# Peptides against a protein of PDB entry 7Z53: the designs that were tried, part 86

Target 1, 150 residues: chain A of PDB entry 7Z53
Amino acid sequence: PRIKNQADCIPFFRSCPACPGSNITIRNQINALTSFVDASMVYGSEEPLARNLRNMSNQLGLLAVNQRFQDNGRALLPFDNLHDDPCLLTNRSARIPCFLAGDTRSSEMPELTSMHTLLLREHNRLATELKSLNPRWDGERLYQEARKIV

## One batch from the design tools (peptide; made by RFdiffusion4, then SolubleMPNN)

Design b2_p21_7_s1 (from b2_p21_7, 7 letters changed)
Fold by OpenDDE base, seed 3:
Parts: sequence; structure tokens; C-alpha cells
Structure b2_p21_7_s1 (fold): chain B 150 residues (1-150), chain A 21 residues (1-21)
Amino acid sequence: as target 1 above (150 residues)
Amino acid sequence: PLTFDPLPEPYPDAPPVPVGR
């Protein structure tokens, strides 16, 4: 179940509510946004895709990020690996492939790309915070708990 | 099973997987 509370602190512990520092207001705002947006656009609607969107090289419960580019040190969406990449074909001079996300439209509209990017960053921030609070949680637990909060 | 791990883990990303359009 998705946590959509905008006013109250969320229990990061099994028995204790926690307010993550300066990010709580941002998180609440993102939660409000995701109440109107199907998070499947970020996480994928099918399990094979969902797994491919994750960073499976560690137990941090993170989504995969771009390995070529960053935005002033902040994460960008990973690139897709399409045989006939429409983004590459449309603008050959830019040589930038399409982004990989839970929604195939992620690279079709800049506003969608921006939203996906923000939610990617938020998930990874939440997963990181949950790891610090719950060091015994494995990658699956961290991923699922962060997903429930986003 | 859950294990206690306070240390940061390596952070390489998985390779991208094709998404159909």
C-alpha cells in the first residue's frame, strides 16, 4: 500500500514514526504528486521491466541511474538499449539515446522525462535514508519500502 | 533473511534493458 500522508510523519521503523530531516516536505509533496500519477511509470508495470529498472549490483534497493551523464552531480534516467533507437534516429547530431523508464513515453515529452527523473531521485533518496535507519534491511526490503512511500 | 550491514556497498548500475515502443 502507498503511503500518501501529507501532514504526519511516516513510520520508517516498525513501531516508531520518523521524520527524515530536510527532505520530509519534499517527500510529502512528491507523495501528493504520485497520488495523481501512477508510479508504474517509474517502477514499471511488469516484473521483468521492474527488475531491469533496478540497480541489482548491490543491496541498497536503488533504481538504476545514467552512467554517462549527471545533472550537477544529480542522477539522470538510465539509457535504454533499443536496436533502432528512435531518439538516435530523430536527432543524429545529438547522439542521445532514449531513456529507460517504466513508461515507454519517458523520452517523448520533456515533462515526462523531468517527472521520471525527480521520482527516480526521490526513490533513491528514500532508499538511502531507509538504509541508514534500518541497516538490517536487504535490497528487496529497501526497494519495496521506498516504493511504498513514493 | 535480513543481515546487518552498516557499511556502504558498491554502486555500479545494471545495464539497460530494451523497452518496446
Scores: peptide ipSAE 0.030, ipTM 0.417, DockQ to the pose 0.134
Fold by OpenDDE base, seed 1:
Structure b2_p21_7_s1 (fold): chain B 150 residues (1-150), chain A 21 residues (1-21)
Amino acid sequence: as target 1 above (150 residues)
Amino acid sequence: PLTFDPLPEPYPDAPPVPVGR
């Protein structure tokens, strides 16, 4: 989904906003959160899920992003492929399936979805920067190093 | 409220790249 208040703060994690100009505070908060939850909400706690959350189409070490939609040009979580998708069943008019994330609750709470989205973007940002700094690193190295930083 | 901004085109499909070796 598109976050309409991109010019403003993005609500996430107990109604805390991600605001421009507060990058250090945001980073610290994200790092603290990811360390607390071992970033499993983003990367998955199980290896099969972790693989499904990665972009395996290249050697850039990126997490998979939504292939249908963006948020003002920014990445969104990919959709899951649930047989009986509860998100589709609960709201027939919206026709939006559940997101795929390390935490299955990603689509249940807008705050969680927002946070997962932010962390997805941060990982991909870090992987991109690491690639520029270390052009010889393969996708696995980029992914792991970015994951360590997040 | 959240909405979706449709992508102009989806990412092209590509064969999986080996990882984790």
Scores: peptide ipSAE 0.021, ipTM 0.435, DockQ to the pose 0.192; fails the geometry check
Fold by OpenDDE base, seed 4:
Structure b2_p21_7_s1 (fold): chain B 150 residues (1-150), chain A 21 residues (1-21)
Amino acid sequence: as target 1 above (150 residues)
Amino acid sequence: PLTFDPLPEPYPDAPPVPVGR
């Protein structure tokens, strides 16, 4: 469930949001973020981008994850494939290409990268849970239902 | 000019995860 009144909570990264009341959970944090940020930054607002952000190799309704790296076993954003990758040009020593996300700024600010990463993980968690609860749902249904919840 | 903040150093290469693009 999403927070009904957006003015009630101030979302924070890496900590609980500033909300009145004692029922603060990780889920509340994610809902607070999506309430203020718009999930289009994660899912993409254009259909071609949205498709590229999905894992289409199975019927699990997952977002695509990085194929090269993980964060201690947890998912990272997938890399984009740009002809002139500005991320590679900016930091030549790191040799890390730009991340692919719904917002092209995802690699410009660590705050956005972190937020997108967290929401990607939450989507995939929700899709996995929904698959367990509804084994007959196909990948499209799982993806859409998880997207609605995030 | 595009400026990007440096990202934290990622973990070493992991087995590829099936992704459709």
Scores: peptide ipSAE 0.014, ipTM 0.413, DockQ to the pose 0.083
Fold by OpenDDE base, seed 5:
Structure b2_p21_7_s1 (fold): chain B 150 residues (1-150), chain A 21 residues (1-21)
Amino acid sequence: as target 1 above (150 residues)
Amino acid sequence: PLTFDPLPEPYPDAPPVPVGR
């Protein structure tokens, strides 16, 4: 994503070389944030979960996004398909199911949800950029290369 | 295992794969 509208900042930094590109600057910010959050919570540490977090409907190397809701046109985490969804049971009036992420706590702590959402957006942005740079890359290559950068 | 790196230069093309969305 292109980070513009965030009120809260996390003062974590990673050492990075000086980079001139605007897209690199954005990635620097995201990488600084990942000094606090393990990216494995976004991608999943287990292969079956990692596959479920990916958009497998195309060869674009994207992570799956919510199919029902967007945040002013920007991606949100996908919903999980739990039989007895505890999020639905917690507040029946809201009728918002649990999010699917690499961490089961993604729906329990809004701070984690927000960070996961940002990293989801950044991955998909990077994958899109990489597709533009490398039109013949398949979805696996795009996914892996974007993941390495995040 | 995830490290910061600038966007890479374009790599040589892989074999053609159908792309859709």
Scores: peptide ipSAE 0.017, ipTM 0.394, DockQ to the pose 0.026

Design b2_p21_7_s2 (from b2_p21_7 with E3V Q5E H9E H11Y L14A)
Fold by OpenDDE base, seed 5:
Structure b2_p21_7_s2 (fold): chain B 150 residues (1-150), chain A 21 residues (1-21)
Amino acid sequence: as target 1 above (150 residues)
Amino acid sequence: PLVFEPRPEPYPDAPPVPSGR
């Protein structure tokens, strides 16, 4: 999508100009925003965690998504499987476990949860588009290229 | 191992979306 109203532009440059000419893409805006967010919170800074955050069931380069819940058809963060899950103990009636993310605080701060969810969706969107544009790319290439854009 | 592929093709242009402001 294109946004013609430059009042919504972010005067920041990352992978490409945020507002090229009179048109700005939503992707570029999101990319500009991610420049202020530690991407390790989304992708994980350690290799074991990074693997756990990926969908390894296919070659689509996707991050793992929640298998129990969706937000009106959109992805949510996957649940962790902690033995003594503090989120389950916090509200025993709701029985909602902690989310799995690159930051263990993802379930403690709604703002972080929201941001991580947004960036999860953005990564998967980018990976999907990259697959369409580059059908021969495997899951690793798709994941890495999408990660570079995010 | 990863096989080299060229840089991804550019995203196609999307129709303009009205600003919410």
Scores: peptide ipSAE 0.022, ipTM 0.374, DockQ to the pose 0.019; fails the geometry check
Fold by OpenDDE base, seed 1:
Structure b2_p21_7_s2 (fold): chain B 150 residues (1-150), chain A 21 residues (1-21)
Amino acid sequence: as target 1 above (150 residues)
Amino acid sequence: PLVFEPRPEPYPDAPPVPSGR
């Protein structure tokens, strides 16, 4: 869940603030102990970026996916909207803009791009499954619960 | 190699939660 009183909270693992004594803080710590994967690269470390990485067109709690390309029907990272897109400038023949992700290095390192893509797909899979299990959850709940699992 | 599996958690059907966004 989104922390409202951020004055008593600090930025923590998985690109979300943690408040002392909250169940969310405990859960995040447990996740950090059980997995070395910091999904902040997927969700973004700043709220404006995090919002831009979400699919806000529905209440399914999904992350945004590429609207131009797919990988055999599977999701790819969305493109960023940069005025002077360095990805376009470095290889004009490819005509592929930079990807948008929580990590600014996503387009610089194909290894990270692949990992981001996999985690994007996993989040959306989880959100979809959670929607099936909990039909009355709204998009924020689905997003946050899926994010906790990833 | 990295293996990613969701941890099993029970999620009972719940009423709508107020959006934090």
Scores: peptide ipSAE 0.018, ipTM 0.397, DockQ to the pose 0.035
Fold by OpenDDE base, seed 4:
Structure b2_p21_7_s2 (fold): chain B 150 residues (1-150), chain A 21 residues (1-21)
Amino acid sequence: as target 1 above (150 residues)
Amino acid sequence: PLVFEPRPEPYPDAPPVPSGR
């Protein structure tokens, strides 16, 4: 239902809209706001974790990917290095460690694993594209710019 | 072709560390 009377609307913004003017128009879903995903779970909220999630072997600004497995040529999350790996303990026959991600729950919830994997792939895609567009950018620049777009 | 202009403050170089985890 479209509310015609603007006076009846309480503006609630989940994200800071750049409102240029005082006219609180019930904005239809600004695609820019709906397209924003909080990818902090992918990049890590803490700097030590964030560094561990990056591919530091080159200046391509990539997130680290699994070195043992791929999904039909597509990247998977890297494995963590836990002393008491709960994933190994849960299914000893599978011998698959937990994934390393910005959220420790990544291996606990397949939905979260999928999200992390997709955003990992998207970041690396963006970083690769940005490298092509800006060949002089270093790994840090590529990583940060790709992170802002994701 | 789109080229993004660099920001005034350059990003530091990331140290090369093997991350093949």
Scores: peptide ipSAE 0.019, ipTM 0.384, DockQ to the pose 0.030
Fold by OpenDDE base, seed 3:
Structure b2_p21_7_s2 (fold): chain B 150 residues (1-150), chain A 21 residues (1-21)
Amino acid sequence: as target 1 above (150 residues)
Amino acid sequence: PLVFEPRPEPYPDAPPVPSGR
């Protein structure tokens, strides 16, 4: 998709080929490429974790979001469901459980928390837009295509 | 928030992206 409003967008993009075969098309981001982002910290590097980070309640290809809190109507990282939550144990007064992310360091490093949050929001925005562009795509296709763009 | 310009055609097909890219 082509970005019309760049004032509110994330300042990093990447591009990938559309097809591995002879019919190779390059995404629109090719000339706007600023960086290659390894977003494994957001999506998870292993299949079980990756599935737990997704919203599997619908076919929208979204990542899971926090069900308790939002930031001015925008998504936050979901909480993990650890029995002995180290985030709660190390700071009892804060009462903030660990966030669930592809990188366990997300709750340990505020910089990562911020980045994860931004990329979470970007993924979900991309998936939503891709759904509009491609109404017949299922949740898996939307998730994968959004992941490639992020 | 990102605003996309509508395309006259669907976003092109691409192979699935493996976990952990």
Scores: peptide ipSAE 0.015, ipTM 0.385, DockQ to the pose 0.031; fails the geometry check

Design b2_p21_7_s3 (from b2_p21_7, 9 letters changed)
Fold by OpenDDE base, seed 3:
Structure b2_p21_7_s3 (fold): chain B 150 residues (1-150), chain A 21 residues (1-21)
Amino acid sequence: as target 1 above (150 residues)
Amino acid sequence: PLVLEPRAEPYPGAPPVPVGR
């Protein structure tokens, strides 16, 4: 090998080739799973919280969305129901409660709120498409399969 | 953009997908 000291080397690997047809000299690479998004911040890591984050009113496998507000027709995070809501206590004039998410910090940092909102929308989009592809799937299957893709 | 293909239904007796990550 060209490098003699490999103590601090990080290896890289090439994926398998895929040939779309005969007489093709240029190989396509099969996409491999190299990373995943930890979406526990959106889905919750504990079962009681995960259930509260879901829309259980139907069999569409959707996450719950805000029932009061939308962003130009797009979904927003649902509100939590805290007895002593710190968001309400911080600004009493706004009267906007904290958002419900898998991460309790969702309302503390606007960056987290935005990311949670995007992933919420993506999940619901995926669940909707999966329902179209697999009409016989129930809400649990749709939810879990969409969660795997996210 | 993800291209989704139809997926097979879970086989009878398939274990549930874990919730925890």
Scores: peptide ipSAE 0.032, ipTM 0.431, DockQ to the pose 0.032
Fold by OpenDDE base, seed 2:
Structure b2_p21_7_s3 (fold): chain B 150 residues (1-150), chain A 21 residues (1-21)
Amino acid sequence: as target 1 above (150 residues)
Amino acid sequence: PLVLEPRAEPYPGAPPVPVGR
C-alpha cells in the first residue's frame, strides 16, 4: 500500500544520474556524500553544516552533543531543528526529533546513528587528549587535528 | 588504545586548516 500522507514520510532525494565510461545501460547516481573514510558523515561536507555540528561554546574543539539525553553518561548526537520533523511525525508519542549529523541519513538508519555516535565520541575523546598534550591549542586547532585522526 | 603524541603548537599567522579532506 502506498503511503498517502507524505508529510509523515522521511524525505529521500534523488541525485543526478551519471553513466560511467561507455556503458550507457547503467544509470548511476552521483553520490552527494563523500567517502566514509573521510568521516564527512560526522563532520559534514559543507562548511555551514560543519559549523553547526561543532560545540562553539568553548575552545575545546568538540563536536556538539545532545543537550537532553545521554547514554549512561556518554554523548549522543544533537537534535536537528526541522520545521516538519519527520522523526516526530513517524512516532508522535515518542516526541524524539531527528538527529543532526554530517549525513542527513543519520536518523533514517539506526546503523548510521550508531556509527555517527561512536565517531562523535571518538572525536571528542581525541580533542580532549590533544588539549592535554597541547594546552596552547585553540578550539579550531583541536577540532581540525582531531578530525584528521578520525 | 590509541596513543597520541604531542604535536607542534600553532605558530602565529598559521594558515587555517582546510575543512575538506
Scores: peptide ipSAE 0.030, ipTM 0.400, DockQ to the pose 0.033; fails the geometry check
Fold by OpenDDE base, seed 1:
Structure b2_p21_7_s3 (fold): chain B 150 residues (1-150), chain A 21 residues (1-21)
Amino acid sequence: as target 1 above (150 residues)
Amino acid sequence: PLVLEPRAEPYPGAPPVPVGR
């Protein structure tokens, strides 16, 4: 990896981690991304994929997050379950599978992984705030409203 | 903005997660 200080970076990328600790705030970066990036890369364009990207274990309207790793307490993308996982096969020593996202290329480029991660966090943040503002909303309503805002 | 962090629960069909390097 080219980044020396990996403690503040998104770990477990195939090549190198992405560091969110730049001079640009995460909020400003997300606002810029949402203006130019198709959010379908985060939510998935097909219903089966979209369902697999959601946390269906509760009624909080959240996207699924990695169940093993976090980045200093912040969420990471969940892993996929591929029969012939190219991420595992390419670098056997790292033993990190490919990420699951709306874009199948999410594990190929650090830039995409970073964007997906940030937008995942923003969705879950929005869903959490919407739950606080609207306690009677179920998971479907929270998910859809957060998705519309992103 | 609200500082409340979301609580993640396991999702159905989640694959076993290996230990990274």
Scores: peptide ipSAE 0.007, ipTM 0.329, DockQ to the pose 0.092
Fold by OpenDDE base, seed 5:
Structure b2_p21_7_s3 (fold): chain B 150 residues (1-150), chain A 21 residues (1-21)
Amino acid sequence: as target 1 above (150 residues)
Amino acid sequence: PLVLEPRAEPYPGAPPVPVGR
């Protein structure tokens, strides 16, 4: 089953139908170890946002990561650049800006932040693996293929 | 190196499926 509501649940799609050999008259199921995830919260649904979420400094197809903080060596979401940052206003002592993600709610709900972070890491992991497997792929190809796998 | 091509084509309207699994 696929859960599509991202408000309360994490969307998953367990298996996908496919047509091997481009024979669309024969429908098969592709059983994958990893479920499809609607990761629009990570990638963004609009091109300007999607580009801002990418690491455009190289051809590795990576999503941008936080440049100030890491989680024991693991990537964190990048910060947004808001003039009136509500996250800074909630705790003026912490001085932590809101995260930048495809879902604006990422900084409002820690659960979403965590999921976004995990999917960020997974994308970058996949892109890295794909680069190793396909060294001739450019950053766009790596990004798109990793996005499709997530 | 494993080139991730070709792969089975998704059914029209189907979401992407992980490659290599």
Scores: peptide ipSAE 0.008, ipTM 0.327, DockQ to the pose 0.020

Design b2_p21_7_s4 (from b2_p21_7, 6 letters changed)
Fold by OpenDDE base, seed 5:
Order: structure tokens, then C-alpha cells, then sequence
Structure b2_p21_7_s4 (fold): chain B 150 residues (1-150), chain A 21 residues (1-21)
């Protein structure tokens, strides 16, 4: 859904913003994201990047999450490992490195970072639910099926 | 704005906890 007052909104693809202060439900927001956002940017367009974005330590089909921080108990994007991290140089006080995401611009655009974070959470939620429903599915199938739903 | 709450130190024998949230 398009929000008229975009001043406090996070923009998405196709000029479809989401406002944190709106009455839009989480489900509606997710549906909007799936409809108006190319989720491929969350997963990476190149296979090496896609693999790096996955949690390969188990067979749960999860995307990798930040191992240092959470956002009010929720997952964050994993940090990249850049030698000369531009994010650290841009805001030295925050000392937050660039995130690893499918879109290299994610760390440069807070709105995009938030979007990717939400989609990461949704993927992992879906994968977890799918695992519960299908205990015999391996990590690859869980990942792919969750990716298809997102 | 995203918050960055430090995760508690994991138990040395505990595997990484995947998040479905």
C-alpha cells in the first residue's frame, strides 16, 4: 500500500513506502514488500554472495544474522568484513560497520537496510515455520522454499 | 532507527543460536 504522507516513511521499490507510525500490520507490510520489493537483493544475485548470506552452520535454511547485536530481540543483518570499511569511516562515533547484504547500497541507505532486515527476519521466520511443518526437509529445501515465499 | 543491543556472551559449549525472528 502507498502511504500518502511519506515524510516518516521508509521507501520501497515502485515508490511504495512503509511508515513505522502507520496502522499497517506486520503482515500487510510484508505483503507490500513482497509485492513491491525485489527480494532478490536480500539473497544476493551472485552465488558466492548468496552463500555468504546464508547460515551454513546448520540445515535450517536460514539467512545469516548478526552475531554481535540484536534489535530489541530481533535479528540484524550480518556485518561485512571490509578492510577499509566506509561505514566506519563515515560515522566514527557509531562504530557500526557495513552490513553484508545482497545490495551493496544497503549500508548507505538506512531505509534499504531496514527493508533488508525485515525481509531477513521474514525469511528466517518462514524457514523456521517450514522446518516445524516439514521436519525432514533439509536446509537447502527450507532455504529455497522460504525464498520462494518471500 | 535500528537498535544495536549487544548479545549476551554465549556459553562456551553452546552452538550459535539461529534466529527465526
Amino acid sequence: as target 1 above (150 residues)
Amino acid sequence: MLRFDPLPEPHPDAPPVPSGR
Scores: peptide ipSAE 0.166, ipTM 0.565, DockQ to the pose 0.220
Fold by OpenDDE base, seed 3:
Structure b2_p21_7_s4 (fold): chain B 150 residues (1-150), chain A 21 residues (1-21)
Amino acid sequence: as target 1 above (150 residues)
Amino acid sequence: MLRFDPLPEPHPDAPPVPSGR
């Protein structure tokens, strides 16, 4: 269900490129790429993981962010608590552990890490704006509504 | 490319703030 009160909504539009020709292959690729933004990679596909990815310390509907580092003032993914952290073993000088994300591959490929980070930021931005527009919404509603938009 | 800038320690009594960044 979408928000019924449009006065309290943030307009968000997702553009899908249209193929001018009958090239089904190109369209399928575009659809596949857009589907690559599987929300499960950010939010988790399983409920226990999904809960661990949320900031449960407040009622702001936010995803958890890194508590040690930021990137130019912007949020980073939280670190996971792996016993044998392969990320720490890869580069001991950097001492950056693996990130906690909906997809464990987030720390394996820098491209995935970047995408997850951007979507994390976008969710939290949306949740923040939704809170501003709807001050009486609780954290669960903010989280779910932001998740639907992302 | 992601940077890892260390965060300042928050004040213990500071309320949780929205993270829209």
Scores: peptide ipSAE 0.200, ipTM 0.590, DockQ to the pose 0.223
Fold by OpenDDE base, seed 4:
Structure b2_p21_7_s4 (fold): chain B 150 residues (1-150), chain A 21 residues (1-21)
Amino acid sequence: as target 1 above (150 residues)
Amino acid sequence: MLRFDPLPEPHPDAPPVPSGR
């Protein structure tokens, strides 16, 4: 739903650095919400991270997916490679490490994980469809065009 | 809730699995 009353909006810029004296928890939540809107949580805001989130093994313009698990035949986020993986530390029985994401908070909040996963799938779906429609497009073109649609 | 179904080991000659789903 669109917020119709602009007076109810909180002005915020996702790219603003955190202030030392600010409430990090609140800011992180706001950043998460903005990442939801702009899909930065999926693609990453920095180029090195963005590259790591992509499937570079082919020219299909896909985001990287989990290489160990699927969800009812659907893609999952790839795992990160953390030395002290907090996801493994907090729930040792599940043995599911943290996901590699455009925002590290994706693994901290199940809601973000789910949304990130959905958007990952949507991107890959779009890229696949775009490839079908435009067979001559390379991986970069497919990735960028899908990214613009998401 | 997301499920974590283990992927089968890929066949050495298997084509890349589509990730569009």
Scores: peptide ipSAE 0.194, ipTM 0.581, DockQ to the pose 0.245
Fold by OpenDDE base, seed 1:
Structure b2_p21_7_s4 (fold): chain B 150 residues (1-150), chain A 21 residues (1-21)
Amino acid sequence: as target 1 above (150 residues)
Amino acid sequence: MLRFDPLPEPHPDAPPVPSGR
């Protein structure tokens, strides 16, 4: 959500609460960016895809992350499971398959891949924080609450 | 640029961990 009232301290789950004198403009920019990008690119627009993008191994409301690689200790998008993976065919030296995302084009454009990765990390961060704040919330609640904040 | 650092194989009995990173 965008912070409209800069005169008050507003709880902001992405980082510290937004208080007067805080970097509210940057936070609002992030919110604007996420709204502009359309969260469906990250979460999927269809239920079957949305389920495949989630980590269903626990009740933490997390999105699935790559199980083979990490980026300097940070999560990456999970790989898709394609028979004829076009990402592997285009650059055989890299040997990086296509990512699984709400939009299959995520692997075709490095900019989109980066954005999706950032939003994945942000969602999981939010879900983790929400779990800490609300220990009784189940995975579905955590996922949905984090999703609407992103 | 994203790096692809290999992860160690997870232990089959390893509990699920939060991925807020």
Scores: peptide ipSAE 0.212, ipTM 0.599, DockQ to the pose 0.208

## One batch from the design tools (peptide; made by RFdiffusion4, then SolubleMPNN)

Design b2_p22_1_s1 (from b2_p22_1, 10 letters changed)
Fold by OpenDDE base, seed 1:
Structure b2_p22_1_s1 (fold): chain B 150 residues (1-150), chain A 22 residues (1-22)
Amino acid sequence: as target 1 above (150 residues)
Amino acid sequence: TEAELQLLRAARPRPPENIAPP
C-alpha cells in the first residue's frame, strides 16, 4: 500500500480497474452493478444476494429488515454477516456491523444508508398495499410487482 | 388494474433522512 501507517485506516475497497483495450490510457472500472434506475442497490444485482435480501419466512413479498433495531418503529436494513466486518473493525465501541443491501456501499456513507433504508421501507409498504389489493398473489408476485413500482 | 396504477402514481421518491441504529 502507498500509505504506510495502517493502524488508523478505515477499510475501504476500491473497484478493480477495467482495461478493455491494449492502448487505452483512460482508466475505467469494472461494473459489478446494474443501472441505478432498476433499483439494484435495493434488490441486488445477483440472485444469491437478492435472495438474502428478501424475507423468506412468509408469502408477503417483503424485503428482510433488521432484527435487532428499529427507528421509532420503522424498519432498518438487515445486518450483513461478514467474517471481518469493516464496520465492527472501524468503530469497536459501537459494535454495529455493516448493513446488507443490494449495493455493497450501503454502509460506507450515511446518505446511501438512508436512501437504501427509505427504499426498503417503500418496497415493504407497496408490497403490503398490493397484498391488500390482491389477496391471492403469492410472495413472488408481490415482490416482483413492488420491485417494478420502486 | 386501476388500483395498481394508483399505487404507481403515489410511489414517489422521498428525501433521504439520516438513519442509524440507536
Scores: peptide ipSAE 0.018, ipTM 0.440, DockQ to the pose 0.026
Fold by OpenDDE base, seed 5:
Structure b2_p22_1_s1 (fold): chain B 150 residues (1-150), chain A 22 residues (1-22)
Amino acid sequence: as target 1 above (150 residues)
Amino acid sequence: TEAELQLLRAARPRPPENIAPP
């Protein structure tokens, strides 16, 4: 991979490559319903961070979402609460804090922001569906089961 | 239920990862 330090990366594997004919210089991808993603960076690897990424206001097993902004009705990543927020310092006029995510670089790379946002939405979708299927499950069960599916 | 969970997982099969160069 081009990124040398992979410890901070979200592992993302595409579907199997497919080459047209005998020409292996052109790479395509086989169609797949989804790709493999290590969502550990979405949930956080450390327990304090993982708890902060959850919506603890209810028993729905949801991840926390932005309380100020939405994307056409869809969830965005929550803001962090950093003492010296570098995102606020980069552009004081914008007053947009850094996002809170499992990866501290989420606000540095738009690709990471997008990926985390998508997986946040997917988790919450799954948790919502699981709640519908299993109405007696508490928030912890919903969260863990949704996490396993992601 | 566990059966429903299995259905959810089955609905989202993950293809095998391709081995990408570093």
Scores: peptide ipSAE 0.020, ipTM 0.452, DockQ to the pose 0.026; fails the geometry check
Fold by OpenDDE base, seed 3:
Structure b2_p22_1_s1 (fold): chain B 150 residues (1-150), chain A 22 residues (1-22)
Amino acid sequence: as target 1 above (150 residues)
Amino acid sequence: TEAELQLLRAARPRPPENIAPP
């Protein structure tokens, strides 16, 4: 790398390019995520991530929420647990870790963070309503049905 | 019930696509 001061570098990985069948020279990324319609930005496209985004402490079908902070009583995204957390490194005095969401970019843009937060709240609202309508449903059923609605 | 689920789906506003450019 041309940059000598590597201590100030933030690790950034670019996705591999997609190779279209056409002679288009515009670089597009390989889609490694599920479609927007399935709300993969909220739920994750990978099963291990999807499980980590869920509240597994009960049978309410809820997504995990932040345990340290709330927004006037409303839920915020849970924090991730990264070994080298780039959010902590960016502002050491703030000591705020990156958020965990289905999209890995959830902490990179405030607009994305806000959208993910709102959809998190919506899922949990729907799961709560579904529990009221169907008291016999377990957490898996509640989670899946709420996910289908979002 | 399925009918209740359909009502809930109908009540859910859809966010716009392409929240962030690639």
Scores: peptide ipSAE 0.018, ipTM 0.418, DockQ to the pose 0.023; fails the geometry check
Fold by OpenDDE base, seed 4:
Structure b2_p22_1_s1 (fold): chain B 150 residues (1-150), chain A 22 residues (1-22)
Amino acid sequence: as target 1 above (150 residues)
Amino acid sequence: TEAELQLLRAARPRPPENIAPP
């Protein structure tokens, strides 16, 4: 090894292969869902961003949602407030700003946008259910508990 | 309550494990 101090190395493990069956030419990984979805990109890694992603107008522990658009009554990601919004620049006729999300790439990749949207909805759903189950919980508690479940 | 949280977690649908190619 090139690195003298092995303690400075991060161990990486190759995922176990799935059972090959009759197909011995393609190695597939086992996809074991032992944990919840990593939704770190939804909540942001920095406190200022995390706060901006929250609906702070009430004590419901919700993430902020789009105030202009909905999808059949379902929430969409809120718009960001960028000085030079690349989404506005790329399609001037659409006039749709970039989304605000924990991952800055959310507006660059529709797949990420979709995932963020789904997880946003799930968080808000969970927070709503938690509020129903625990009416005394404040917005911070609801937010954190919902975040843990997502 | 914690029990209610556990119920919510348990009730959340998730995709099954994929242990073999389709």
Scores: peptide ipSAE 0.018, ipTM 0.401, DockQ to the pose 0.023; fails the geometry check

